# Peptides against a protein of PDB entry 6JX3, part 53

Target 1, 85 residues: chain A of PDB entry 6JX3
Amino acid sequence: AEFRLRPEISVAQTDYGMVLLDGRSGEYWQLNDTAALIVQRLLDGHSPADVAQFLTSEYEVERTDAERDIAALVTSLKENGMALP

## One batch from the design tools (peptide; made by RFdiffusion4, then SolubleMPNN)

Design b2_p22_2_s2 (from b2_p22_2, 10 letters changed)
Fold by OpenDDE base, seed 4:
Structure b2_p22_2_s2 (fold): chain B 85 residues (1-85), chain A 22 residues (1-22)
Amino acid sequence: as target 1 above (85 residues)
Amino acid sequence: SLADALAELERNGPPRRLEVEV
C-alpha cells in the first residue's frame, strides 16, 4: 500500500532535522536522520522492501533488522496520527 | 536501531524523545 501522510501533516526542514507538523494540534515531531531518510523515500514511492535494500547498502545493517526498523517506524507514524493507515 | 526514536518538540523546553520499539 502507498505510504502517505495525513492531510493535516506538513513536512519542514530545520537546523535540527526533519520535522512533521500537525496543523490540527500544533504538535511537532522531529525525526532522527535515518527515520527522515526512510520517510522521504517512502513518500517518493519506494516500497519498504526498496528502502530496506537501500539501508543495507548505506549502513552495516542486516536486511532483517532494516525491515523491522522500517515496519516499526511506519507503525509509529500511523499510531501517532502522522500517516494514513 | 536506525529509526529508534522520534521527538516531540516543545517551544519552552528541549525536545522529548519517544523511543520506537523494534
Scores: peptide ipSAE 0.026, ipTM 0.564, DockQ to the pose 0.122
Fold by OpenDDE base, seed 5:
Structure b2_p22_2_s2 (fold): chain B 85 residues (1-85), chain A 22 residues (1-22)
Amino acid sequence: as target 1 above (85 residues)
Amino acid sequence: SLADALAELERNGPPRRLEVEV
């Protein structure tokens, strides 16, 4: 399934990092650098498996840990109304 | 973890961290 943001959510780049903005409520969330990288790659059409492979190649992390972190992030973004289910 | 937190930004206050369950 394709990862997508909800239509009311926009992406902004700030001096401190990537921010997701809800145009209706005015709420916004700042992502840490790794979360931003994950979201950017998912939005670019990479699968969670692709992203996990990338992270293990780029950083000193185990594949299983990367997969769990990606899944947790995606779940959080959906539960907080940023990403479509 | 790699992506273990978000920061909820408030208009008139410091951002609050929301932990991601791993």
Scores: peptide ipSAE 0.025, ipTM 0.558, DockQ to the pose 0.119
Fold by OpenDDE base, seed 1:
Structure b2_p22_2_s2 (fold): chain B 85 residues (1-85), chain A 22 residues (1-22)
Amino acid sequence: as target 1 above (85 residues)
Amino acid sequence: SLADALAELERNGPPRRLEVEV
């Protein structure tokens, strides 16, 4: 399934990194650079597997670990109201 | 590690200037 942010979520850049802002509540989450990279690639249409492959070339991480951690991030973003289920 | 980085998400942190791109 395609990864998408909820309609009320805006992507904002700050001097400290990417922020996902809920325009209705004002709640926001600041992403670190790794999470931002993952989100950006997913929003560009890459699959979690694609992103995992990319991360293994960028970081010293096992592919299976990358895939698991990406899945955990996606789950968190959905559960915290940032991404569509 | 990647796992450590993913754990550093911050909810309602200190005020920041926002520049909306999307």
Scores: peptide ipSAE 0.027, ipTM 0.538, DockQ to the pose 0.100
Fold by OpenDDE base, seed 3:
Parts: structure tokens; sequence; C-alpha cells
Structure b2_p22_2_s2 (fold): chain B 85 residues (1-85), chain A 22 residues (1-22)
């Protein structure tokens, strides 16, 4: 399924980077620049495979490692109530 | 790893890094 944020989650850009904010609880998470890039591309409709390919073209990282890290990030976002399952 | 990407922002404390299994 397509990657989507939960309805109560909003995205904010701050001087410190991208932040995901839960409008109900007030909890918010700051993403590092790599995670922000991944999330932005996923929200734009790119598949995890697309993002992995992009990362390998921009950084010195193995494709398999990129895929695994993206999957782990997505899982974390879902488990921590930021993304829909 | 790239998955070590999230930090909880706390009003009255330093951000905590989210523990992620990679």
Amino acid sequence: as target 1 above (85 residues)
Amino acid sequence: SLADALAELERNGPPRRLEVEV
C-alpha cells in the first residue's frame, strides 16, 4: 500500500529539520536529514525501491542496505503512530 | 544506520533518540 501519514500527523519544517507532529497528543519527532529525504520521497509517491535507488545514486551505500534501512524507518514510523499501516 | 533517524522533542529536556531495530 501507499505510504501515508496518520490523519493527526502534520509535517513542519524547522530550523533544525523536518518535524512530525501529533496534533492530538502534542508529541513530535525530529527527523535527521536522511530520514526527511526518505519520508518526503515516499509522500511524493515514490516506492521504497525508488527511494533505495535514489539513495544509492546520491550516497556511497549498498542497495541492499538502503532497502533494509528504508524498511526499518517505515516500520518505526508505523509503530510509533506516525504512519498508517 | 539510516533508520536511526527519529528523535522525540521534549519541551523541558533534550530530544531522545528513538530506538529502532535494524
Scores: peptide ipSAE 0.024, ipTM 0.560, DockQ to the pose 0.142

Design b2_p22_2_s3 (from b2_p22_2, 11 letters changed)
Fold by OpenDDE base, seed 5:
Structure b2_p22_2_s3 (fold): chain B 85 residues (1-85), chain A 22 residues (1-22)
Amino acid sequence: as target 1 above (85 residues)
Amino acid sequence: SLEDALAELERFGPRHRLVVEV
């Protein structure tokens, strides 16, 4: 299934970095650079496996750790109402 | 509006933070 943000969520670049904004509730989520990179690649259509491979090539991180981090981030995005299930 | 919300964010900072450390 394609990773998608909920329709009320907007993406913005700010002085604090990438931000996800819920236009209905007014809630803001700031992403650090790694989280932003993951979200951007997922939105571009890359699979979690693709992203994990990318992270292992760009950072000194084990594949298993990258996979866990991606899964945890996706879970947070869904549970906090930013991404569609 | 989105513009107003971003202005508020720039003034007060984010309410939440998602961090991935690698």
Scores: peptide ipSAE 0.260, ipTM 0.705, DockQ to the pose 0.842
Fold by OpenDDE base, seed 1:
Structure b2_p22_2_s3 (fold): chain B 85 residues (1-85), chain A 22 residues (1-22)
Amino acid sequence: as target 1 above (85 residues)
Amino acid sequence: SLEDALAELERFGPRHRLVVEV
């Protein structure tokens, strides 16, 4: 299924990097560069598998590790109310 | 507003942090 942020979530680039802001609760999350890259590519329509392949090409990381990290991030984004299930 | 919230974020830092280490 398509990865999407919840409608109340705003994305901004700040001095702290990419930030996701919940306009309803006021909660906000700063993403490091790798997390931001994953989110951006998912939002662009790439599958987690696509993103994993991309990460292995850009970083010296194993495919299995990339897949695990992406899955963990997506889970966190959903559980913290940033991404739609 | 969003602008105000972002200003507060820049001032006080994020409430949460999500980090992926490769």
Scores: peptide ipSAE 0.256, ipTM 0.682, DockQ to the pose 0.832
Fold by OpenDDE base, seed 2:
Structure b2_p22_2_s3 (fold): chain B 85 residues (1-85), chain A 22 residues (1-22)
Amino acid sequence: as target 1 above (85 residues)
Amino acid sequence: SLEDALAELERFGPRHRLVVEV
C-alpha cells in the first residue's frame, strides 16, 4: 500500500531538521536524520523492504532491526495522525 | 513561509520528537 501523509500535514526542512506540522491541531514533530530519511524514501514510493535494504547498506544495522525500526516509525506516524492508515 | 513559522515554533522545543537510531 502507498505511504501517504494526511492532507493537513505540512513538511518543512528547517535548520533544526525535518519537521511535520499538523495544520489543524498545531501539533508538530521533529524528526532526526534517520527518521527523516525513512519518511522521505517512503514518500518517494519505496517499500518498507526497500528502505530496510537501504539502511543495511548505508549503516551497520541488522536487517531485522531495520525492519522493526521502520515498522515502529510508520506505526507512530499513523497513530499520531501524520500518515494515512 | 512555512519554514520560518516552524523555526519560530521550534524556539520553544518540538512538541514531539521521532528518533530512529541505527
Scores: peptide ipSAE 0.251, ipTM 0.705, DockQ to the pose 0.661
Fold by OpenDDE base, seed 4:
Structure b2_p22_2_s3 (fold): chain B 85 residues (1-85), chain A 22 residues (1-22)
Amino acid sequence: as target 1 above (85 residues)
Amino acid sequence: SLEDALAELERFGPRHRLVVEV
């Protein structure tokens, strides 16, 4: 399924890096560079599997570990109301 | 507004942090 942010979520670049802002609650989530990279690629239409392959090419990380970390991030984004189910 | 929120973020920092270590 397509990865999408909830309509109330805005993406911003700040001195702290990439930030997701909930326009309703006023909550912000700062992403580190790796998390931001994952989100950006997912928003561009890449599957989690695609992103995992990408990460293994850029970093010294095993495919299984990359997939687990991406899944955990996606779950967090959905559960915290940033991404659509 | 978004501008106001970003200004607040710059002043007080983020409320949450999502980190993927790789």
Scores: peptide ipSAE 0.254, ipTM 0.677, DockQ to the pose 0.826

Design b2_p22_2_s4 (from b2_p22_2, 10 letters changed)
Fold by OpenDDE base, seed 3:
Structure b2_p22_2_s4 (fold): chain B 85 residues (1-85), chain A 22 residues (1-22)
Amino acid sequence: as target 1 above (85 residues)
Amino acid sequence: SLAEALAALREHGPPRRLEVRV
């Protein structure tokens, strides 16, 4: 399924990194650079597999580690009410 | 920081961190 943010979530780029803001609750999350990169690529329509391949090509990380971290991030985004199921 | 300044305008406290270790 396509990765999508919930409609109440806004994306903001700050000098300190990417921020996701829940416009209803006022809660917001600051992403580190790697998390932001993953989210950006997913929002651009890349699959988790595409993102894993990208990470392994750009950084010294194992494919399985990249896949696990992407999956964990996506899970967190869904559980924290930022991404649609 | 900008995030801290924004947080000061909110009732729900500072931003949460969501980080990937890779």
Scores: peptide ipSAE 0.212, ipTM 0.669, DockQ to the pose 0.448
Fold by OpenDDE base, seed 4:
Structure b2_p22_2_s4 (fold): chain B 85 residues (1-85), chain A 22 residues (1-22)
Amino acid sequence: as target 1 above (85 residues)
Amino acid sequence: SLAEALAALREHGPPRRLEVRV
């Protein structure tokens, strides 16, 4: 399925990194650089598998670990109401 | 602006952090 943020979520680039803001609740999340990179790639239309391949090429990380971390991030984004299910 | 809104929100405490350990 296509990865999308919920309509009420805004993205901002700050000195502290990427921030996702929920315009309804006022809650906001600061992403570290790797999380931000994953989100950006997913929003650009890359699949989790594409992103995993990308991460393994950029970092010395096992493919399985990359896939697990991406899955965990996506789950968190959905559970925190940032991404559509 | 969004930047101003974010600045205002920071007055309520630090943001939650979402991190990937890679």
Scores: peptide ipSAE 0.223, ipTM 0.675, DockQ to the pose 0.613
Fold by OpenDDE base, seed 1:
Structure b2_p22_2_s4 (fold): chain B 85 residues (1-85), chain A 22 residues (1-22)
Amino acid sequence: as target 1 above (85 residues)
Amino acid sequence: SLAEALAALREHGPPRRLEVRV
């Protein structure tokens, strides 16, 4: 399934990293570098599996850890109203 | 601009952090 942000969510690049802003509630989330990288690649159309492969190739991380953390991030984005189900 | 809006929001409190440990 395609990963998409909810229409009310805006993305900003800041000196402190990527920020997601809910234009309706005013809530906002600051992503760390790895979270931002994952979101960017998912929005570009890469699958979670593709992103996991990318992370393991670029960083010293286990594939299973990458997959788990990507899944957790996607879940959090959906549960916190940032991403469409 | 969005950047200005985010800067203003920052003045009202810290953002919630969404982090990946990897």
Scores: peptide ipSAE 0.209, ipTM 0.674, DockQ to the pose 0.623
Fold by OpenDDE base, seed 2:
Structure b2_p22_2_s4 (fold): chain B 85 residues (1-85), chain A 22 residues (1-22)
Amino acid sequence: as target 1 above (85 residues)
Amino acid sequence: SLAEALAALREHGPPRRLEVRV
C-alpha cells in the first residue's frame, strides 16, 4: 500500500526543520533530519524496505535497527493522524 | 505551506517532536 499523508496535513520546510501541520486541529510536529528523510522517501514511493536499504548504505546503521525505526515512525505518523492507515 | 507552518509556530507554541535516532 502506498504511504500517504492525510489530506489535512501540510508539509513545510522551515528553519525549524521539516514540519507537519494538521490544518484542522492546529497540531504540528517537528521532524528531525532522519525522520524527514524517511517521510520524504516514503512519499516519493519508496517502500520501507527501500528506505531501510538507503539508510544502511548512507549511514552506519544496522538493517534491523533501520527497519524497526522506520516501522515505529510510520506507526507514530498513523496514530497521530498524520498518515492514512 | 511555509506560511501555515510559521503561523502555527506563532499561534500554537512549541512543536511536538517526532525523531528517529538513526
Scores: peptide ipSAE 0.215, ipTM 0.714, DockQ to the pose 0.601

Design b2_p22_3_s1 (from b2_p22_3, 7 letters changed)
Fold by OpenDDE base, seed 5:
Structure b2_p22_3_s1 (fold): chain B 85 residues (1-85), chain A 22 residues (1-22)
Amino acid sequence: as target 1 above (85 residues)
Amino acid sequence: KKPYVRPEIRPFEDEAVLAAMR
């Protein structure tokens, strides 16, 4: 399934990294560099597998750990109402 | 390869940025 943000979510690029704001609830979250990278690539249409491959090629992380971390982030974004199910 | 930091989301605090997003 394609990763998409909910329509009420706004994205901002700041000096501190990517920020997501829910325009309806007023809740907002800052993403660290890794989370922002993952979200950006998913929004660009890359699969979680693509992102895992990218992470293992660029960073000191094992494939299984990258896949787990990507899945956990996606789950959190969905559960917190930032990404569509 | 670069050092790896696990993905994190956390509360953000910057009223000026938040205002610009509204």
Scores: peptide ipSAE 0.625, ipTM 0.885, DockQ to the pose 0.898
Fold by OpenDDE base, seed 1:
Structure b2_p22_3_s1 (fold): chain B 85 residues (1-85), chain A 22 residues (1-22)
Amino acid sequence: as target 1 above (85 residues)
Amino acid sequence: KKPYVRPEIRPFEDEAVLAAMR
């Protein structure tokens, strides 16, 4: 399944990191650097497996931890109405 | 390799930035 933001979501790159705004509900969320990096790569068409490989190559993280963290982030973005199911 | 920080999302707090996004 392709990762996509909902059409009502606006994205801003700020000095605080990536910020997402739901134009319908008015809810807004900030992503830390790791979350922003994951989202950017997913939006570019990389699979969660691709992103996990990227994280383990660049950062001091084990594959299983990277996979868990990616899955948890994607779930949160969907549950918070930022990403399409 | 770089130190790893787990991904986080949290409510945004800056109203000025929010206004600029609209």
Scores: peptide ipSAE 0.626, ipTM 0.885, DockQ to the pose 0.926
Fold by OpenDDE base, seed 4:
Structure b2_p22_3_s1 (fold): chain B 85 residues (1-85), chain A 22 residues (1-22)
Amino acid sequence: as target 1 above (85 residues)
Amino acid sequence: KKPYVRPEIRPFEDEAVLAAMR
């Protein structure tokens, strides 16, 4: 399934990085640069596997670690109500 | 290749940013 934000989530680019706001609850979260990069690529239609390949190409990270980190981030975004299941 | 930092999300606490997003 494609990665999508929930409809009530707004995205802002700030001096602190990407911030996601839940317009219903008022909760908001900051993403660090790596998380923002992953989210941006997922929203652009890249698969988690695509993103893992991208990360290993650009950064000092092994494929398995990249895959794990992407999966953990996606899970967190879903659990915190930012991404659709 | 660039140094890798694991992805992180955390609660954000800036009212000005929050206001700008609404």
Scores: peptide ipSAE 0.626, ipTM 0.885, DockQ to the pose 0.949
Fold by OpenDDE base, seed 2:
Formats: structure tokens, C-alpha cells, sequence
Structure b2_p22_3_s1 (fold): chain B 85 residues (1-85), chain A 22 residues (1-22)
């Protein structure tokens, strides 16, 4: 399924990196550079598999670890109400 | 290849950033 942020989520590019704000709850979260990169590619329509391939091509990470980390990030974004299920 | 850092999200608190996003 397509990765999407919830409608109430605002995205800001800041000096601290990507920040996501839930306009309803007031909760907001900072993403580190890797998380921001993953989210950006997912929002652009790349699959988790595409993103894993990208990470292994650019970074010192194994495919299995990349896939696990992407899945964990997506789960966190959904559980914290930032991404649609 | 570049060093890998696992993706991380964490609660963020900065009133200036928050205000800019409202």
C-alpha cells in the first residue's frame, strides 16, 4: 500500500532536520537524516524494497538491516499517528 | 559508501519551529 501522512500532519524542513507536527494533538517529532530520507522516498512513491536498495547502495548497511529499520520506522510513524495505516 | 545511522524519530521541542509550523 502507498505510504501517506495523515492529513493533520504538517512537515517542516528546519535547521534541525525534518519535523512532523500533528495539528490536532500538538505532538511533534524530529526525524534524523536517515529517517527523513526514508520518508521522503516513500512519499515520492518508492516502495520499502526500493528504499532498502537505495540505502544499501549508498550506505554501509546490509539489506536485511535496512529492511528491518524501514519497517520499524514506518510502524513508529503509524503508531504515533503521523502516517495512515 | 557512507556510514549508516539507523533511522530515528523522537519527540521534538522547539517553540520557534513549532510556531513556524502553525
Amino acid sequence: as target 1 above (85 residues)
Amino acid sequence: KKPYVRPEIRPFEDEAVLAAMR
Scores: peptide ipSAE 0.623, ipTM 0.884, DockQ to the pose 0.952

Design b2_p22_3_s2 (from b2_p22_3, 6 letters changed)
Fold by OpenDDE base, seed 5:
Structure b2_p22_3_s2 (fold): chain B 85 residues (1-85), chain A 22 residues (1-22)
Amino acid sequence: as target 1 above (85 residues)
Amino acid sequence: KRPYVRPEIRPFSDPAVLAAMR
């Protein structure tokens, strides 16, 4: 399924990086640059495979590590109520 | 290629950011 944020989640670009805010609970999270890049590309319609290829092309990371890190981030965003299942 | 930093999410708190998102 396409990666999507839950409808109550707002995105802000700050001097600290990307921030996600849950408009219902008031809880929010900061993403580091790598997490923000992954989320932005997924929201733009790129697949996890596309993102892994992008990361290995631009950064000093192996494909298996990139894939694992993307999967772990997506899982965390879903479990923390930011992304739709 | 650039140095790689693993993706990370962290609890965040900044009243100014909250205000800007209203």
Scores: peptide ipSAE 0.632, ipTM 0.891, DockQ to the pose 0.924
Fold by OpenDDE base, seed 2:
Structure b2_p22_3_s2 (fold): chain B 85 residues (1-85), chain A 22 residues (1-22)
Amino acid sequence: as target 1 above (85 residues)
Amino acid sequence: KRPYVRPEIRPFSDPAVLAAMR
């Protein structure tokens, strides 16, 4: 399924990195550089598999680790109310 | 290839950033 942020989520590029804000709850979260990169690619329409391939091509990470990290991030974003199920 | 840092999200609180996002 397509990765999408919930409509109430705002995205900001800040001096601290990417920040996601829930306009209803007031909760917000900072993403580190890797998380921001993953989210940006997913929002651009790349699949998790595409992103894993990208990570293994650019960074010192194994495919299995990249896949696990992407899945964990997506789960966290959904559980914290930032991404649609 | 570059060193890899695992993706992370963290609870964030900064009044200036919050204000800028509204």
Scores: peptide ipSAE 0.630, ipTM 0.889, DockQ to the pose 0.938
Fold by OpenDDE base, seed 3:
Structure b2_p22_3_s2 (fold): chain B 85 residues (1-85), chain A 22 residues (1-22)
Amino acid sequence: as target 1 above (85 residues)
Amino acid sequence: KRPYVRPEIRPFSDPAVLAAMR
């Protein structure tokens, strides 16, 4: 399944990082640089496996840690109502 | 390779940003 944001979610770029706003609840969340990078690549159509490969090639992180971190982020985005199941 | 920081999401509050997003 393709990673997608819920239709009520708006995205903004700030000097402090990416921000996601839920237009229904009024809640909004800031992503750090790594989270923003992962979300951007997923929205561009890369798979979690693609993103893990990218992270391990560019950053000091092991594959298993990258995979865990991506999965945890995706889960958080879904649980907080930002991403579609 | 660059230093790695784990991904994080945080509740955010900034009236100016909120206003700009509406």
Scores: peptide ipSAE 0.634, ipTM 0.891, DockQ to the pose 0.940
Fold by OpenDDE base, seed 4:
Structure b2_p22_3_s2 (fold): chain B 85 residues (1-85), chain A 22 residues (1-22)
Amino acid sequence: as target 1 above (85 residues)
Amino acid sequence: KRPYVRPEIRPFSDPAVLAAMR
């Protein structure tokens, strides 16, 4: 399934990093650099598997850890109403 | 390879940023 943000979510690049805002509730979240990287790649059409490969190539992380972290982030984004299920 | 930091999302609150995003 394609990773997509909910239509009410706005993305902003700030001095604090990437921020996601729910225009309906007013709730918003800051992403750290790794989370922002993952989200950006997913939005560009890369699969979680693609992102895991990217992370293991660029960072000191094992494949299984990268996969787990990506899955956890995606789940959090969906559960917090930022990404479509 | 670069040091790895786990991805994190956290509640954010900054009125100036919020205003700019609306």
Scores: peptide ipSAE 0.631, ipTM 0.889, DockQ to the pose 0.959

Design b2_p22_3_s3 (from b2_p22_3 with K6R S13E T16A S20A R22K)
Fold by OpenDDE base, seed 5:
Structure b2_p22_3_s3 (fold): chain B 85 residues (1-85), chain A 22 residues (1-22)
Amino acid sequence: as target 1 above (85 residues)
Amino acid sequence: KKPYVRPSISPFEDPAVLAAMK
């Protein structure tokens, strides 16, 4: 399924990194560099598997760990109301 | 290959960032 942000979520690039703002609640969240990279690639249409492959090719991480971390991030984004289920 | 840091999200608070996003 396509990864999408909820319509009320805005994205900003800041000196602190990527920030997501919920325009309804006023809550916003900071993503570290890895999380931002994952989100950007997912929004560009890459699958979680694509992203895992990218991470293992560029970073000192094993495939299983990359897959787990991507899944956990996606779950968190959905649970915190940033991404569509 | 580059060092790997696990992805993380955290609550953020900065009025200047908030203003810039509106």
Scores: peptide ipSAE 0.638, ipTM 0.893, DockQ to the pose 0.938
Fold by OpenDDE base, seed 2:
Structure b2_p22_3_s3 (fold): chain B 85 residues (1-85), chain A 22 residues (1-22)
Amino acid sequence: as target 1 above (85 residues)
Amino acid sequence: KKPYVRPSISPFEDPAVLAAMK
């Protein structure tokens, strides 16, 4: 399934990094650099597997850890109402 | 390879950023 943000979510690139704002609730969240990178690649159409491969190729992280971290982030984004289920 | 930092999201509060996003 394609990763997508909910339609009410706005994305901003700020001096604080990537910020996601829920236009309905007014809640918003800051993503650290790694989270922003993952989200950007997922939104560009890369699969979680693609992202994991990218992370392991560029960063000091093992595949299993990368996959788990990506999955956890996606879950958090869905649970916090930022990404579509 | 670059040092790896685990992805994280955190509650954010900054009126200036909020205003810029709307």
Scores: peptide ipSAE 0.637, ipTM 0.892, DockQ to the pose 0.939
Fold by OpenDDE base, seed 4:
Structure b2_p22_3_s3 (fold): chain B 85 residues (1-85), chain A 22 residues (1-22)
Amino acid sequence: as target 1 above (85 residues)
Amino acid sequence: KKPYVRPSISPFEDPAVLAAMK
């Protein structure tokens, strides 16, 4: 399915990196540069496979590790109420 | 290729950032 943030989530670019704010709970989360990159590409419509290919092309990471890291991030974003299931 | 850092999310708290996002 298409990766989307929940409607109550706001995105900000800060000196600390990308930050996601839940407008209902008031909780917010900081994403490191890699997480922000992955989220941005997913929101642009790239598949996890696309993102994995991108990561292995640009960074010193194996495909399997990239795929696992992307999957784990997506799961975390969904479970923490930031991304739609 | 650039060094790879695994993706990470973490709870964040900064009143200035919070205010900017409202």
Scores: peptide ipSAE 0.639, ipTM 0.892, DockQ to the pose 0.944
Fold by OpenDDE base, seed 1:
Structure b2_p22_3_s3 (fold): chain B 85 residues (1-85), chain A 22 residues (1-22)
Amino acid sequence: as target 1 above (85 residues)
Amino acid sequence: KKPYVRPSISPFEDPAVLAAMK
């Protein structure tokens, strides 16, 4: 399944990192570096499995932990109204 | 390999960023 942001979400690259703004509600959220990296790769068309492989190759993290963290992030982005179901 | 930090999202507030995003 393709990962996509909701159409009302705007993305900004700031000194604080990636920020997502809901144009309807006015709410916005900050992503830390890891979250931003994951989102960027997902938006580029990489699967969660691809991203997990990338993380384990670049960072000191176990595969199962990377997979869990990616899944949790995706769920949070959907539940907080940033990503499409 | 680089140190790993778990991904995190949090509510954000900065008027300048908000203005730039509108």
Scores: peptide ipSAE 0.638, ipTM 0.892, DockQ to the pose 0.951

